# Ledger of designs, part 40: peptides against a protein of PDB entry 6B9H

Target 1, 151 residues: chain A of PDB entry 6B9H
Amino acid sequence: AELCESLLTWIQTFNVDAPCQTVEDLTNGVVMAQVLQKIDPAYFDENWLNRIKTEVGDNWRLKISNLKKILKGILDYNHEILGQQINDFTLPDVNLIGEHSDAAELGRMLQLILGCAVNCEQKQEYIQAIMMMEESVQHVVMTAIQELMSK

## One batch from the design tools (peptide; aimed at target 1 Q138 H139 I145)

Design b2_p26_5_s2 (made by RFdiffusion4, then SolubleMPNN; from b2_p26_5, 8 letters changed)
Fold by OpenDDE base, seed 3:
Structure b2_p26_5_s2 (fold): chain B 151 residues (1-151), chain A 26 residues (1-26)
Amino acid sequence: as target 1 above (151 residues)
Amino acid sequence: MEKLLEEIEKKLGKEGKEFFAKLLEK
């Protein structure tokens, strides 16, 4: 999906340790967890990160378990830290991500992470980073942010 | 920052520039 591919490109700018070249690389949640830690290491601290299993392989049940924890973390962060800045009425289906590598649902998940980045304490830096990206990616990201910030 | 916004305007037009300018507000 276009959203997923553009946000994958965006995710790659974080230069996390975990492989993040393909959609499949993101389905175990490890990259997403590492990205969230970069976004707010005080909230997504090492204790939080340690709850995410890193050696998942093709076990879709473990993927889903990780993804559920990550989604909960995002939602809690939005509620506790960001002050409900992200519209989360339509949540990603983590079962489809973990079991089927569903790019559309993964895109929705990454969109929530985007919401965290553009609303966090370091939002200025993340927004400026987006402003330096390729035009096609910027267009998708802008639309994604607009959707998240809408009421 | 102005340079970045100018580059955004080249890529995304006036609408894009206004969007990111607003988004950057604290």
Scores: peptide ipSAE 0.743, ipTM 0.961, DockQ to the pose 0.079
OpenDDE base, seeds 1, 2, 4, 5: peptide ipSAE 0.741, 0.741, 0.741, 0.742; ipTM 0.961, 0.961, 0.961, 0.961

Design b2_p26_5_s3 (made by RFdiffusion4, then SolubleMPNN; from b2_p26_5, 11 letters changed)
Fold by OpenDDE base, seed 3:
Structure b2_p26_5_s3 (fold): chain B 151 residues (1-151), chain A 26 residues (1-26)
Amino acid sequence: as target 1 above (151 residues)
Amino acid sequence: MEKLLKELEEKLGQEGKEFAEKLLKK
């Protein structure tokens, strides 16, 4: 999906340690967890990150387990830190992400992470980074933010 | 910031620039 591909490009700007070149690379949740730690290391601290299994391979059950923890972390962060600035209007189906690498559902997951970035303490820096992105990617990312803020 | 906003306007038009300004004020 266009949303997933553009947000994958956005995710790559974080330069995390885990491989993040393809949609498949994101399905185990490790990249997403590392991105969240960069967004707010005080909340998504090392203790939180250690709950995410890193040696998952192709085990879709372990992928889903990680993704559920990450989704919970995002929702809890929104409630406890962001004060409901972003809405869980449509939750991603983490089963489809883990088992089938569903790009549409992965796009929804990455969109929630985008919501965390543009509302966190360092939101100005993340917004400025988005302002420097390639036009086609920038259009999709900005539209994704608008969708989150409109609900 | 002004340079970034100008470049954004060139890419996404006035509406894109205004939305970014709104985001930055939140």
Scores: peptide ipSAE 0.584, ipTM 0.937, DockQ to the pose 0.101
OpenDDE base, seeds 1, 2, 4, 5: peptide ipSAE 0.581, 0.576, 0.564, 0.574; ipTM 0.937, 0.936, 0.933, 0.936

Design b2_p26_5_s4 (made by RFdiffusion4, then SolubleMPNN; from b2_p26_5, 11 letters changed)
Fold by OpenDDE base, seed 5:
Structure b2_p26_5_s4 (fold): chain B 151 residues (1-151), chain A 26 residues (1-26)
Amino acid sequence: as target 1 above (151 residues)
Amino acid sequence: MQKLLEELKEKLGEAGYEFAKKLLEK
């Protein structure tokens, strides 16, 4: 999916420790958790990160477990810290991500993380980084942000 | 910041420029 491909490129700019070269690399949630910690390490602290299992392999049940925790974290962050700045949105189906590596649903998950980045305390830095991205990727990312914030 | 906005305008046009400006000011 175009959304997933572009947001994968965006995710790669965070230079997290976990491998993040392919769509499947993201399906266990470890990269996403590390990205969220970079976005707001006070909220997504070490205690939170330790709840995400890192040695998942191909166990789709463990992937789904991680993804559910991450989705909850994102939603709680939006409510508790961001003040619900992200409008009601179709939530990703984490079951499809974990079990089937569904790129479309993964794209929706990454879109929520994008929402966190452009609304967090350091939003200016993340927005500036997006503004410097390759044009084709930038277009998709900007469209994704608009979709999240459209009332 | 203005330089970055101008670069975005070149890439995405006026709509992209206004969008980024709005995001940064929110």
Scores: peptide ipSAE 0.253, ipTM 0.801, DockQ to the pose 0.083
OpenDDE base, seeds 1, 2, 3, 4: peptide ipSAE 0.246, 0.251, 0.181, 0.131; ipTM 0.793, 0.792, 0.741, 0.683

Design b2_p26_6 (made by RFdiffusion4)
Pose (drawn by RFdiffusion4):
Structure b2_p26_6 (pose): chain A 151 residues (1-151), chain P 26 residues (1-26)
Amino acid sequence: as target 1 above (151 residues)
Amino acid sequence: EEEEEEEEEEEKREETEEFFEELLEE
């Protein structure tokens, strides 16, 4: 905890098309998919993004379907591009995100996305950008990075 | 108590900064 909201501030720095003001705004997976495209458009391309349904509303089943596709993408990226540098022993429970808007599980998903950003080809720029954020957010991001980079 | 809180916030800030300097070097 103290992970989800700090990482929400970090997500907001991407300025993606979908709304990203609240925890609920993240539960359908669209913001996360758009952020992943910004992190690595050569991997999370348009063909991949097309698989993420928009206009989900309160349909938690579709939220879960989207989130499973996002998590599948992150795990594949970790394996195929990042050489398993992101710790994936504990997967976020995307069913709890969709059924209960579980912010803790959402925080774990956002931590995986942060892992992608700090290990991608543009990791220098993403780290430099974090260094301009509020100190409280940087401290939480530091803790999240330590966890996700450890073995 | 106020001086100890300020010292703890300073140490936290320094450690966080050093972490990100080291991370950026990598």

Design b2_p26_6_s1 (made by RFdiffusion4, then SolubleMPNN; from b2_p26_6, 10 letters changed)
Fold by OpenDDE base, seed 1:
Parts: C-alpha cells; structure tokens; sequence
Structure b2_p26_6_s1 (fold): chain B 151 residues (1-151), chain A 26 residues (1-26)
C-alpha cells in the first residue's frame, strides 16, 4: 500500500472540500471527483461533478457506482483530451475499493488521476508541486508515472 | 557500508530530480 499512501499525501495537496485524511475517505469517490475538477474544470465541469452522488455514507453500492463513473471519466479524458498518453490496460477494481476499501486498488485509481495531472494543461504546476514534496514520496510518484508512461 | 548507503541515496535523489526535470521539458 506504499503507492496508496504516497498518492494519498499527494491528493491532500489539492485542498478539496471533502474529507481526505484516510483511505476510507476516498472510497466514495467524492474527493477523487473534486480533484479531477481541479485538474481540468473545463472537462470535469460542474455538470460532470453533479453526477457523483454525495451523502453516500457506508453504502458500498453507491460507492462503486461513483467509482465507476469516475473511472469512466478518467478513461474518457485520457482518450479525448490527453490523446492516450497513459497506459490504462491495468484498471483498478472499483468493486474492491467500494466494498472492501482495498488500498492497493485505490492506489491504482489514484495513479490514473496522477496520470491526468502530469499530462493536463497545467501539468507544469502539478509537476513542480510534486518536486516540492517529501523525497520518498517523490520517488514513489516517479515510479508510478513511469509505469503509466511505459505502456 | 554507511558511505555506500549514502551514495545510493544520493544517486536516487539525483535520478528523481532529473526525471521530473525531463518531464517538465516535454
């Protein structure tokens, strides 16, 4: 869960409105959706964000529903905007995230979001922000990016 | 042993720095 831990730290730098202190906080997809909106508000606009259900609580079915929408959004963004610059063959299992809070699968989900950030219009800002993070986190993030770009 | 460990750590820091600098250049 080293990947998940490092990327959770990275996610926290976005200062989203939703709680984002624990793995469990991310399992409903709300934080991830808000992060994606910050990455590209023109694509992940308010209409898109409104499709993500809030007030999910512990309903794992609703979590999975949100996560599926987010994953679809990421994949569509990669194809339509990023020009398939990242490898999306190894998809996270959103069922394991929603039902079991699986940190490894959540890590893969956050890795895809990382791919969006380092390839978006504001990629320079996000890369520079990563370079200001703790050295050990930077190394994990580097490895994660390399895996995405290797295809 | 300690010196070798420190050397490896420095090399990894440098590789990481170079990676992101190169990524910025793309």
Amino acid sequence: as target 1 above (151 residues)
Amino acid sequence: EEEERRRREEEERERTRRFFEELLAK
Scores: peptide ipSAE 0.643, ipTM 0.910, DockQ to the pose 0.951
OpenDDE base, seeds 2, 3, 4, 5: peptide ipSAE 0.642, 0.640, 0.642, 0.642; ipTM 0.910, 0.909, 0.910, 0.910

Design b2_p26_6_s2 (made by RFdiffusion4, then SolubleMPNN; from b2_p26_6, 11 letters changed)
Fold by OpenDDE base, seed 4:
Structure b2_p26_6_s2 (fold): chain B 151 residues (1-151), chain A 26 residues (1-26)
Amino acid sequence: as target 1 above (151 residues)
Amino acid sequence: MEEERRAREEERRERTRRFFEELLAQ
C-alpha cells in the first residue's frame, strides 16, 4: 500500500533503536512506541514505554496486546493534549496488523502517529522535516493529513 | 500527451508545497 510505504519511510527518519526496515518490523508496536516517545517524551514517558513488551517474536497475540496499548495511547493523547484534532472514526484494526501484518491497517496506525507529530508542541519541526523528504512521499503525507483533519 | 503529463506533475508538486507552507502558518 502506498500509504504504508510512504509512512514507513517517514518513520525511518526518527532513527529509533528498534529495527524499522519492513512492515513486519513495525507489527509488534515497539518502533511505534519509540517514535511516540520522541514526539512527546513528557506524555509518552519511560513509564509508558515500559508497558510495551519487547522481544515478542512471532507471537501475534503479544503483538496485538502491544498495539492495543499504543492505539489507546494515541487516542488518549489526541483527547488530552491535542484537543481532539484528529478524526478517529476510522480506527486501524490492530488484530489484522498483529496476526496478518496487514499493510493497509498498519498504514492507518502510522497515519494516527503522523497526526500526533503535525499537531504536537514540536509540530513546526516535524512539518519542516517532512518538507525535506522526497516529493512523492510528501504528496502521500499531505493526503494522509487531509484525511485526518477532514470533518 | 507528454506536455500534459508534465503539467499535471508540476501542478501536483505546487499543491503539495503550498499545503505544507499553509500548514506551517497555522
Scores: peptide ipSAE 0.677, ipTM 0.924, DockQ to the pose 0.976
OpenDDE base, seeds 1, 2, 3, 5: peptide ipSAE 0.675, 0.674, 0.673, 0.675; ipTM 0.923, 0.923, 0.923, 0.923

Design b2_p26_6_s3 (made by RFdiffusion4, then SolubleMPNN; from b2_p26_6, 11 letters changed)
Fold by OpenDDE base, seed 4:
Structure b2_p26_6_s3 (fold): chain B 151 residues (1-151), chain A 26 residues (1-26)
Amino acid sequence: as target 1 above (151 residues)
Amino acid sequence: EEEEARRREQERREQTRQFFEELLAQ
């Protein structure tokens, strides 16, 4: 999906330790967890990160387990730190991400992470980084942010 | 036409730029 592809490009700008070149690379949640730690290391601290299983392989059950933890972390972060309410009716289906590498649902997951980045303490830095990406990617990212703001 | 397409592209780019500029201002 276009959203997933653009947000994957965005995720790659974080230069995390885990491989992050493909959709499949993101399905185990390790990249997403590392990105969240970069966004707010005080909240997504090492103790939080250590709850994410790193050696998952193709085990979709472990992927889903990780993704559920990450989604919970994002939701908690939005409520506790950002003071934002997330529409629970439009949450990504982590089962589809973990089991089927569903790009659309992964895109929604990455969109939530995008929401964290553009609302966190270092939001200026992340917004400026987005403005350095290709315009086509920026446009998709803009649309994704607008969608978040409308909810 | 190509001229209209170019205009639309320019407008899209400007809208995107303005969006993030305004976002930075918040």
Scores: peptide ipSAE 0.674, ipTM 0.923, DockQ to the pose 0.926
OpenDDE base, seeds 1, 2, 3, 5: peptide ipSAE 0.673, 0.672, 0.673, 0.673; ipTM 0.922, 0.921, 0.923, 0.922

Design b2_p26_6_s4 (made by RFdiffusion4, then SolubleMPNN; from b2_p26_6, 9 letters changed)
Fold by OpenDDE base, seed 4:
Structure b2_p26_6_s4 (fold): chain B 151 residues (1-151), chain A 26 residues (1-26)
Amino acid sequence: as target 1 above (151 residues)
Amino acid sequence: EEEEARREEERRREETRRFFEELLAQ
């Protein structure tokens, strides 16, 4: 999906330790967890990160378990820190992400992470980084942010 | 039309730029 591809490109700008070159690389949640820790290391601290199982391979059950924890973390962060600034009415289906590598649902998951980045304490830095990406990617990211911030 | 396509691309680019600039201003 276009959203997923653009946000994958965005995710790659974080230069996390885990491989993040393909859609499948993101399905275990490890990259997403590491990105969230970069976004707000005080909230997504080592204790939180340690709950995410690494080296899950192709075990979709473990992937789903990780993704559920990450989704909960994002939603809690939105409520507790961001003050519900993003619309979480339509949640990603983590089962489809973990079991089928569903790009559309993964895109929605990454969109929630995008919401964290553009509303966090360092939001200015992340917005500036987005403005340095290819225009076509920026346009998709803009649309994604608009969806998050709309009523 | 080539010119129309160019104009639309420029409009889209400008829209995107303005969006993020306004977002930064918040």
Scores: peptide ipSAE 0.666, ipTM 0.916, DockQ to the pose 0.972
OpenDDE base, seeds 1, 2, 3, 5: peptide ipSAE 0.665, 0.664, 0.665, 0.665; ipTM 0.916, 0.916, 0.916, 0.916

Design b2_p26_7 (made by RFdiffusion4)
Pose (drawn by RFdiffusion4):
Structure b2_p26_7 (pose): chain A 151 residues (1-151), chain P 26 residues (1-26)
Amino acid sequence: as target 1 above (151 residues)
Amino acid sequence: SLEEQLEELNERNPEMATLFQELIES
């Protein structure tokens, strides 16, 4: 805890098309998919993004379907591009995210996305950007990175 | 610059500066 909201501020720095003002705005997976495309457009390309349904509304089943695809993408990216540098022992429970808008599980998903950003080809720029954020957010990001980089 | 940001971060929070420097250099 104290992970979800700090990482929401970080997500907001990407200025993706989909709304990202609330925890609920993140529960359908569209903001997360758009952020991943910004992190690595060569991997999270248009063909990949097309698989993420937009205009989900309150359909939690579709939220879960989208989130499973996102998580599958992140895990593949970790394996195929990042050499398993992101700790994936505990997977976020995407069913709880869709069924209950569980912010803690959402925080875990956002942590994996942060992991992608700080290990991608543009990691220097992403880290430099974090260094310009509020100190409270930086501290939470620091803790999140320590966890996701440890073995 | 990155060097100036890491120097300022080191004065404020040396553990965070080390972590970010190690990540960048990895």

Design b2_p26_7_s1 (made by RFdiffusion4, then SolubleMPNN; from b2_p26_7, 9 letters changed)
Fold by OpenDDE base, seed 5:
Structure b2_p26_7_s1 (fold): chain B 151 residues (1-151), chain A 26 residues (1-26)
Amino acid sequence: as target 1 above (151 residues)
Amino acid sequence: SLDEMLKELEEKDPEMAELFRKLIES
């Protein structure tokens, strides 16, 4: 999916420790968890990150477990910290991501993380980073932001 | 700076520049 590919490119700008070159690399949630920690290390602290299993392999059940925790973290962050600035979104189906590597649903998940980045305390830095992205990717990312910020 | 980046983007794509301005102000 176009959304997923563009947001994968965006995710790669975080330079996390976990491999993040392919869609498959994101399906276990480890990259996403590390990205969230970079976005807000006070909220997504080491205690939170330690709940995400890193040695998942191809175990889709473990992937789904991680993804559920991450999704909950995002939703809680939106409610507790961001003041519900992320609005009118469709929840990603983490089962499809974990079991089938569904790119469309993964895109929805990454979109929520994008929402966290552009609304967090350091939102200006992340917005500037997006402004430096290649034009076609930038347009997809901005469209994704607009979908989340629309009231 | 962010302001300089916005001005540069305005020259290329004023619609996108405006969207970024709105996002920053939100």
Scores: peptide ipSAE 0.693, ipTM 0.952, DockQ to the pose 0.861
OpenDDE base, seeds 1, 2, 3, 4: peptide ipSAE 0.690, 0.690, 0.691, 0.691; ipTM 0.951, 0.951, 0.951, 0.951

Design b2_p26_7_s2 (made by RFdiffusion4, then SolubleMPNN; from b2_p26_7, 9 letters changed)
Fold by OpenDDE base, seed 5:
Structure b2_p26_7_s2 (fold): chain B 151 residues (1-151), chain A 26 residues (1-26)
Amino acid sequence: as target 1 above (151 residues)
Amino acid sequence: SLEEMLEELRKKDPEMAALFESLINS
């Protein structure tokens, strides 16, 4: 999906330790967890990150378990820290991501992480980074932001 | 700077620049 492709490009700007070149690389949740830790290391601290299983291989059950933890973390972060600035969003189906590498649902998950980045304490830095992205990608990313911030 | 980036963006895409400004000030 277009959303997933653009947000994958955005995710790559974080330069996390885990491989993040393909959609498949994101399905185990490790990259997403590392990105969230970069966004807010006080909230997504080492104890939180340690709950995400690494080296899960192709085990889709373990992938789904990780993804559920990440989704919960995002939702809790939105409620507890961001003051519910992310609005009117459709929850991604983490089962489809883990079991089938569903790009559309993965895009929705990455969109939520985008919402965290542009609303966090360091939001100015992340917004600035988005402004430096290639025009077509920037357009998709901004559209995704608008969907989350709309009332 | 962010301000300078907004100004440069506004020259070629005023609508997008406005969206970024709104986002920054939200």
Scores: peptide ipSAE 0.695, ipTM 0.953, DockQ to the pose 0.865
OpenDDE base, seeds 1, 2, 3, 4: peptide ipSAE 0.691, 0.692, 0.691, 0.692; ipTM 0.953, 0.953, 0.952, 0.952

Design b2_p26_7_s3 (made by RFdiffusion4, then SolubleMPNN; from b2_p26_7, 9 letters changed)
Fold by OpenDDE base, seed 5:
Structure b2_p26_7_s3 (fold): chain B 151 residues (1-151), chain A 26 residues (1-26)
Amino acid sequence: as target 1 above (151 residues)
Amino acid sequence: SLEEMLAELEKKDPEMAALFRQLIES
């Protein structure tokens, strides 16, 4: 999906330790967890990150378990820290991501992480980074932001 | 700076610049 492709490019700007070159690389949740820790290391601290299983291979059950924890973390972060600035969003189906590498649902998950980045304490830095992205990718990313911020 | 980037973006895409400005100020 176009959304997933653009947001994958955005995710790559974080330069996390885990491989993040393909959609498949994101399905185990490790990259997403590391990105969230970069966004807010006080909230997504080492104790939180340690709950995400690494080296899960192709075990889709373990992938789904990780993804559920990440989704919960995002939702809690939105409620507890961001003051519910992310609005009117459709929850991603983490089962489809873990079991089938569904790009559309993965895009929705990455969109939520995008919402965290552009609303966090360091939002100015992340917004500036988005402004430096290639025009076509920037347009998709901004559209995704608008969907989350709309009332 | 961010403001300088906004100014440059406004020259070629004022709509996008406005969206970024709104996002920063939100």
Scores: peptide ipSAE 0.696, ipTM 0.953, DockQ to the pose 0.868
OpenDDE base, seeds 1, 2, 3, 4: peptide ipSAE 0.694, 0.695, 0.694, 0.695; ipTM 0.953, 0.953, 0.953, 0.953

Design b2_p26_7_s4 (made by RFdiffusion4, then SolubleMPNN; from b2_p26_7, 8 letters changed)
Fold by OpenDDE base, seed 5:
Structure b2_p26_7_s4 (fold): chain B 151 residues (1-151), chain A 26 residues (1-26)
Amino acid sequence: as target 1 above (151 residues)
Amino acid sequence: SLEEMLEELAKKDPEMAELFRKLIES
């Protein structure tokens, strides 16, 4: 999916420790958790991150468990910290991500993380980073932002 | 700076520049 590929490129700008070169690399949630910690380390602290299982391999059950925790974290963050700035979104199906590496659903998950980045305390820095991205990717990312910020 | 980046972007894509401006100010 175009959304997933563009947001994968965006995720790669965070330079997290976990491998993040392919869609499959993102399906266990570890990269996403590390990205969220970079976005807001006070909220997504070490205690939160330690609840995400690493080294899950191909165990789709563990992947889904991680993804559910991450999705909950994002939703709670939106409610408790962002003041519900992320609006009018469809929840990703984490079962399809974990079990089938569904790129479309993964794209929706990454879109929510994008929503966190462009609304967090350091949103200006993340927005500037997006402005430096390749034009075609930038357009997809901006469209994804507009979908979340629409009222 | 952010403003300088917006100005440069506006030279080639004023619509996108405006979207970024609105996003920053939201």
Scores: peptide ipSAE 0.698, ipTM 0.953, DockQ to the pose 0.861
OpenDDE base, seeds 1, 2, 3, 4: peptide ipSAE 0.696, 0.697, 0.695, 0.696; ipTM 0.953, 0.953, 0.953, 0.953

Design b2_p26_8 (made by RFdiffusion4)
Pose (drawn by RFdiffusion4):
Structure b2_p26_8 (pose): chain A 151 residues (1-151), chain P 26 residues (1-26)
Amino acid sequence: as target 1 above (151 residues)
Amino acid sequence: SEEQREEILEKIQESIDEQTEEREEE
């Protein structure tokens, strides 16, 4: 905890098309997919993004379907591009995100996305950007990186 | 991977320390 909200502030720095003001705004997977495209458009390309349904509303089943696709993409990226540098022992429970808007599980998903950003080809720029954020957010990001980079 | 993690954490910590010192001087 104290992970989800700090990482929400970090997500907001991407200024993606979909709304990203609340925890609920993240539960359908669209903001997360758009952020991944910004992190690595060569991998999370348009063909990949097209698989993520927009206009989900309160349909938690579709939220889960989207979130499974997002998590599948992150895990594949970790394996195929990042050489397994992101710790994936504990997977976020995407069913709880969809069924209960579980912010803790959402925080874990956002931590995986942070892991992608700090290990991608543009990791220098993403780290430099984090260093401009509020100290409280940086400290939480630091803890999140320590966890996700450890073995 | 360990060296990379340490470098990233040290840079972030240094950035927090510098911002704290600048705020105290103001």

Design b2_p26_8_s1 (made by RFdiffusion4, then SolubleMPNN; from b2_p26_8, 13 letters changed)
Fold by OpenDDE base, seed 2:
Structure b2_p26_8_s1 (fold): chain B 151 residues (1-151), chain A 26 residues (1-26)
Amino acid sequence: as target 1 above (151 residues)
Amino acid sequence: SEEERQKILEQIQEAIEKKRKEKELK
């Protein structure tokens, strides 16, 4: 999916420790967890990160477990820290991500992370970084942001 | 296009500001 591909490129700008070259690399949630920690290390602290299993391999059940924790973290962050600035919409199906590497659903998950970045304390830093991205990727990312903010 | 991206950026900025104001009023 175009959304997933562009947001994967965006995710790669965080330069996390975990491999993040392909859609499959993101399905275990480790990259996403590390990105969230970079976005807000006070909230997504080491204790939170340690709840995410790193040695998952191809175990889709473990992937789903991680993804559920991450999704919960995102939603809690939105509620507790961002004051629900991200509007409620269709949430990603983490089962499809973990079991089938569904790019569309992964895209929606990454979109939620994007929402965290552009609404966090360092929002201007992330917005500026997006404005410096390649035009085709930038367009998709900006559209995704607007969708999050729309009623 | 550049025009389209600028329009989207402005809409994003407006939406973010609107959300901030709504939060303050609640």
Scores: peptide ipSAE 0.060, ipTM 0.618, DockQ to the pose 0.059
OpenDDE base, seeds 1, 3, 4, 5: peptide ipSAE 0.054, 0.044, 0.048, 0.051; ipTM 0.616, 0.618, 0.613, 0.619

Design b2_p26_8_s2 (made by RFdiffusion4, then SolubleMPNN; from b2_p26_8, 9 letters changed)
Fold by OpenDDE base, seed 4:
Structure b2_p26_8_s2 (fold): chain B 151 residues (1-151), chain A 26 residues (1-26)
Amino acid sequence: as target 1 above (151 residues)
Amino acid sequence: SEAERQEILEKIQKAIEEKRKEREEE
C-alpha cells in the first residue's frame, strides 16, 4: 500500500536498532516500539519497551501481542499526553498485521505513530524532517497527517 | 504539486495550532 510504503520510508529516518527495511520487519512491533521511545522516551521508557518481546521470529501470536501493547500505548499516549490531538478514526487491525503482514492495516498503525510524532514535544523537528523528504513520500505523509488532524 | 504540498503544510500547522489553543482555553 502506498501509505505503508511511504510511512516505512518515514520510519527509516529514525535509525532505530531493529531492522526496518521491509513491511515484514515492522510486523513484530519492535521497530515501532523503538520509534515511539525516540518520540517520547519519558513516556515510552525502558520499562514500557521491555514489555515488547524482541525475539518473536515468525510467531504471529507474539507479533499480535506486541502490536496490541503498542496500540494501547499509542492510544494512552494520545489521551494522557497529547490531549486527544489525533482525531478518532478506524483503528488498525493488529491481527491482520501480525498474522498476514497486511500493509494497509500496518499503514494505519504507522499513521498513528506519525500522529504521535507531529503532536509531541518535538513536533517541529519531525515536521521539518518530513518537509525534507522526497516529494512523493512527503505528499503521502503530509496527507496522512492532514487526515489525522482534520478528520 | 508544490502548491498542494504548501497548502497541506499550512493546514497541518493551522490544525496543530488550533488544537493547542483549544487546550489552553479549556
Scores: peptide ipSAE 0.037, ipTM 0.608, DockQ to the pose 0.060
OpenDDE base, seeds 1, 2, 3, 5: peptide ipSAE 0.039, 0.036, 0.090, 0.036; ipTM 0.612, 0.611, 0.651, 0.606; seeds 1, 3 fail the geometry check

Design b2_p26_8_s3 (made by RFdiffusion4, then SolubleMPNN; from b2_p26_8, 14 letters changed)
Fold by OpenDDE base, seed 5:
Parts: C-alpha cells; sequence; structure tokens
Structure b2_p26_8_s3 (fold): chain B 151 residues (1-151), chain A 26 residues (1-26)
C-alpha cells in the first residue's frame, strides 16, 4: 500500500538497531517498539521495551503478541501523555499484520506511531524532519497527519 | 522552498492545535 511504503521510508529515518528495510521487517513489531522508544524514552523505557520479544522469526503468533503490546502502548500513551489527541481513530487489525503481513493494516499501525511523533514533546523536531523528506513521500505522510487531525 | 515548507509546517501545527481544542471542548 502507498501509505505503508511511505511510512516505511519515514520509519527508516529513525535509524533504529533492528532491520527495517522491508514491510516484512516491521511485522514483528521490534522496529516499531524501538521507534516508539526514540519518540519518548521516558514512557517507552527499557522495562516496556523488554516486554517485546525479539528473534520471533516467522512465528505469526509471537508477532501478533508483540503487535498487541505495541498497540496497547500507543493507546495508553495517547491517553496518559498526549491527552487523547489521536483518539477515536480506526485501529489496525494486528492479526492481519502478524499473520499475513497486510500492508494496509501495517500502514494504519505506522500512522498511529506518526500520530505519537507529531503530538509528543519533541513534535516540532519530527514535523520539521518530515518537511525535509522527498516530495512524493512527504505528500503521503502529510496527508496521513491531516487525516489523524481531522476528527 | 524554505518559505513553502514553513507554510506547510504552520498548517500542520494549526491542525494539531485545532484537534486539541476540539477534544477539550467535549
Amino acid sequence: as target 1 above (151 residues)
Amino acid sequence: SEAERQEILDKIERAIEEKRRRREAL
């Protein structure tokens, strides 16, 4: 999906330790967890990150377990820290991401992480970084932000 | 241009602020 591919490019700007070159690389949630830790290391601290299993391979059950924890973390962060600024948005189906590597649902998951970045304490830095992206990718990312803020 | 990017940045910031105001109004 176009959203997923553009947000994958955005995710790659974080330069996390985990491999993040393909859509498949994101399906186990490890990259997403490391990105969230960069967004807010005080909230997504080492104790939180240690709950995400690494080296899950192709085990879709473990992928789904990780993705559920990450989604919960995002929702809790939205409620406890961001003041529910991205509440009432369509939630991704993490089962489809873990079991089928569904790009559309993965795009929705990454969009929620984008929401965290543009609403966190360092929101200005992340927004400015988006303004420096290649125009075709920037357009998709900006549209995704506008969608998050429309409701 | 830098000016164009700043304008887009401002639009995004306004959208974020408007979202916050709508939430707090409820």
Scores: peptide ipSAE 0.321, ipTM 0.807, DockQ to the pose 0.035
OpenDDE base, seeds 1, 2, 3, 4: peptide ipSAE 0.270, 0.295, 0.029, 0.285; ipTM 0.786, 0.795, 0.612, 0.790

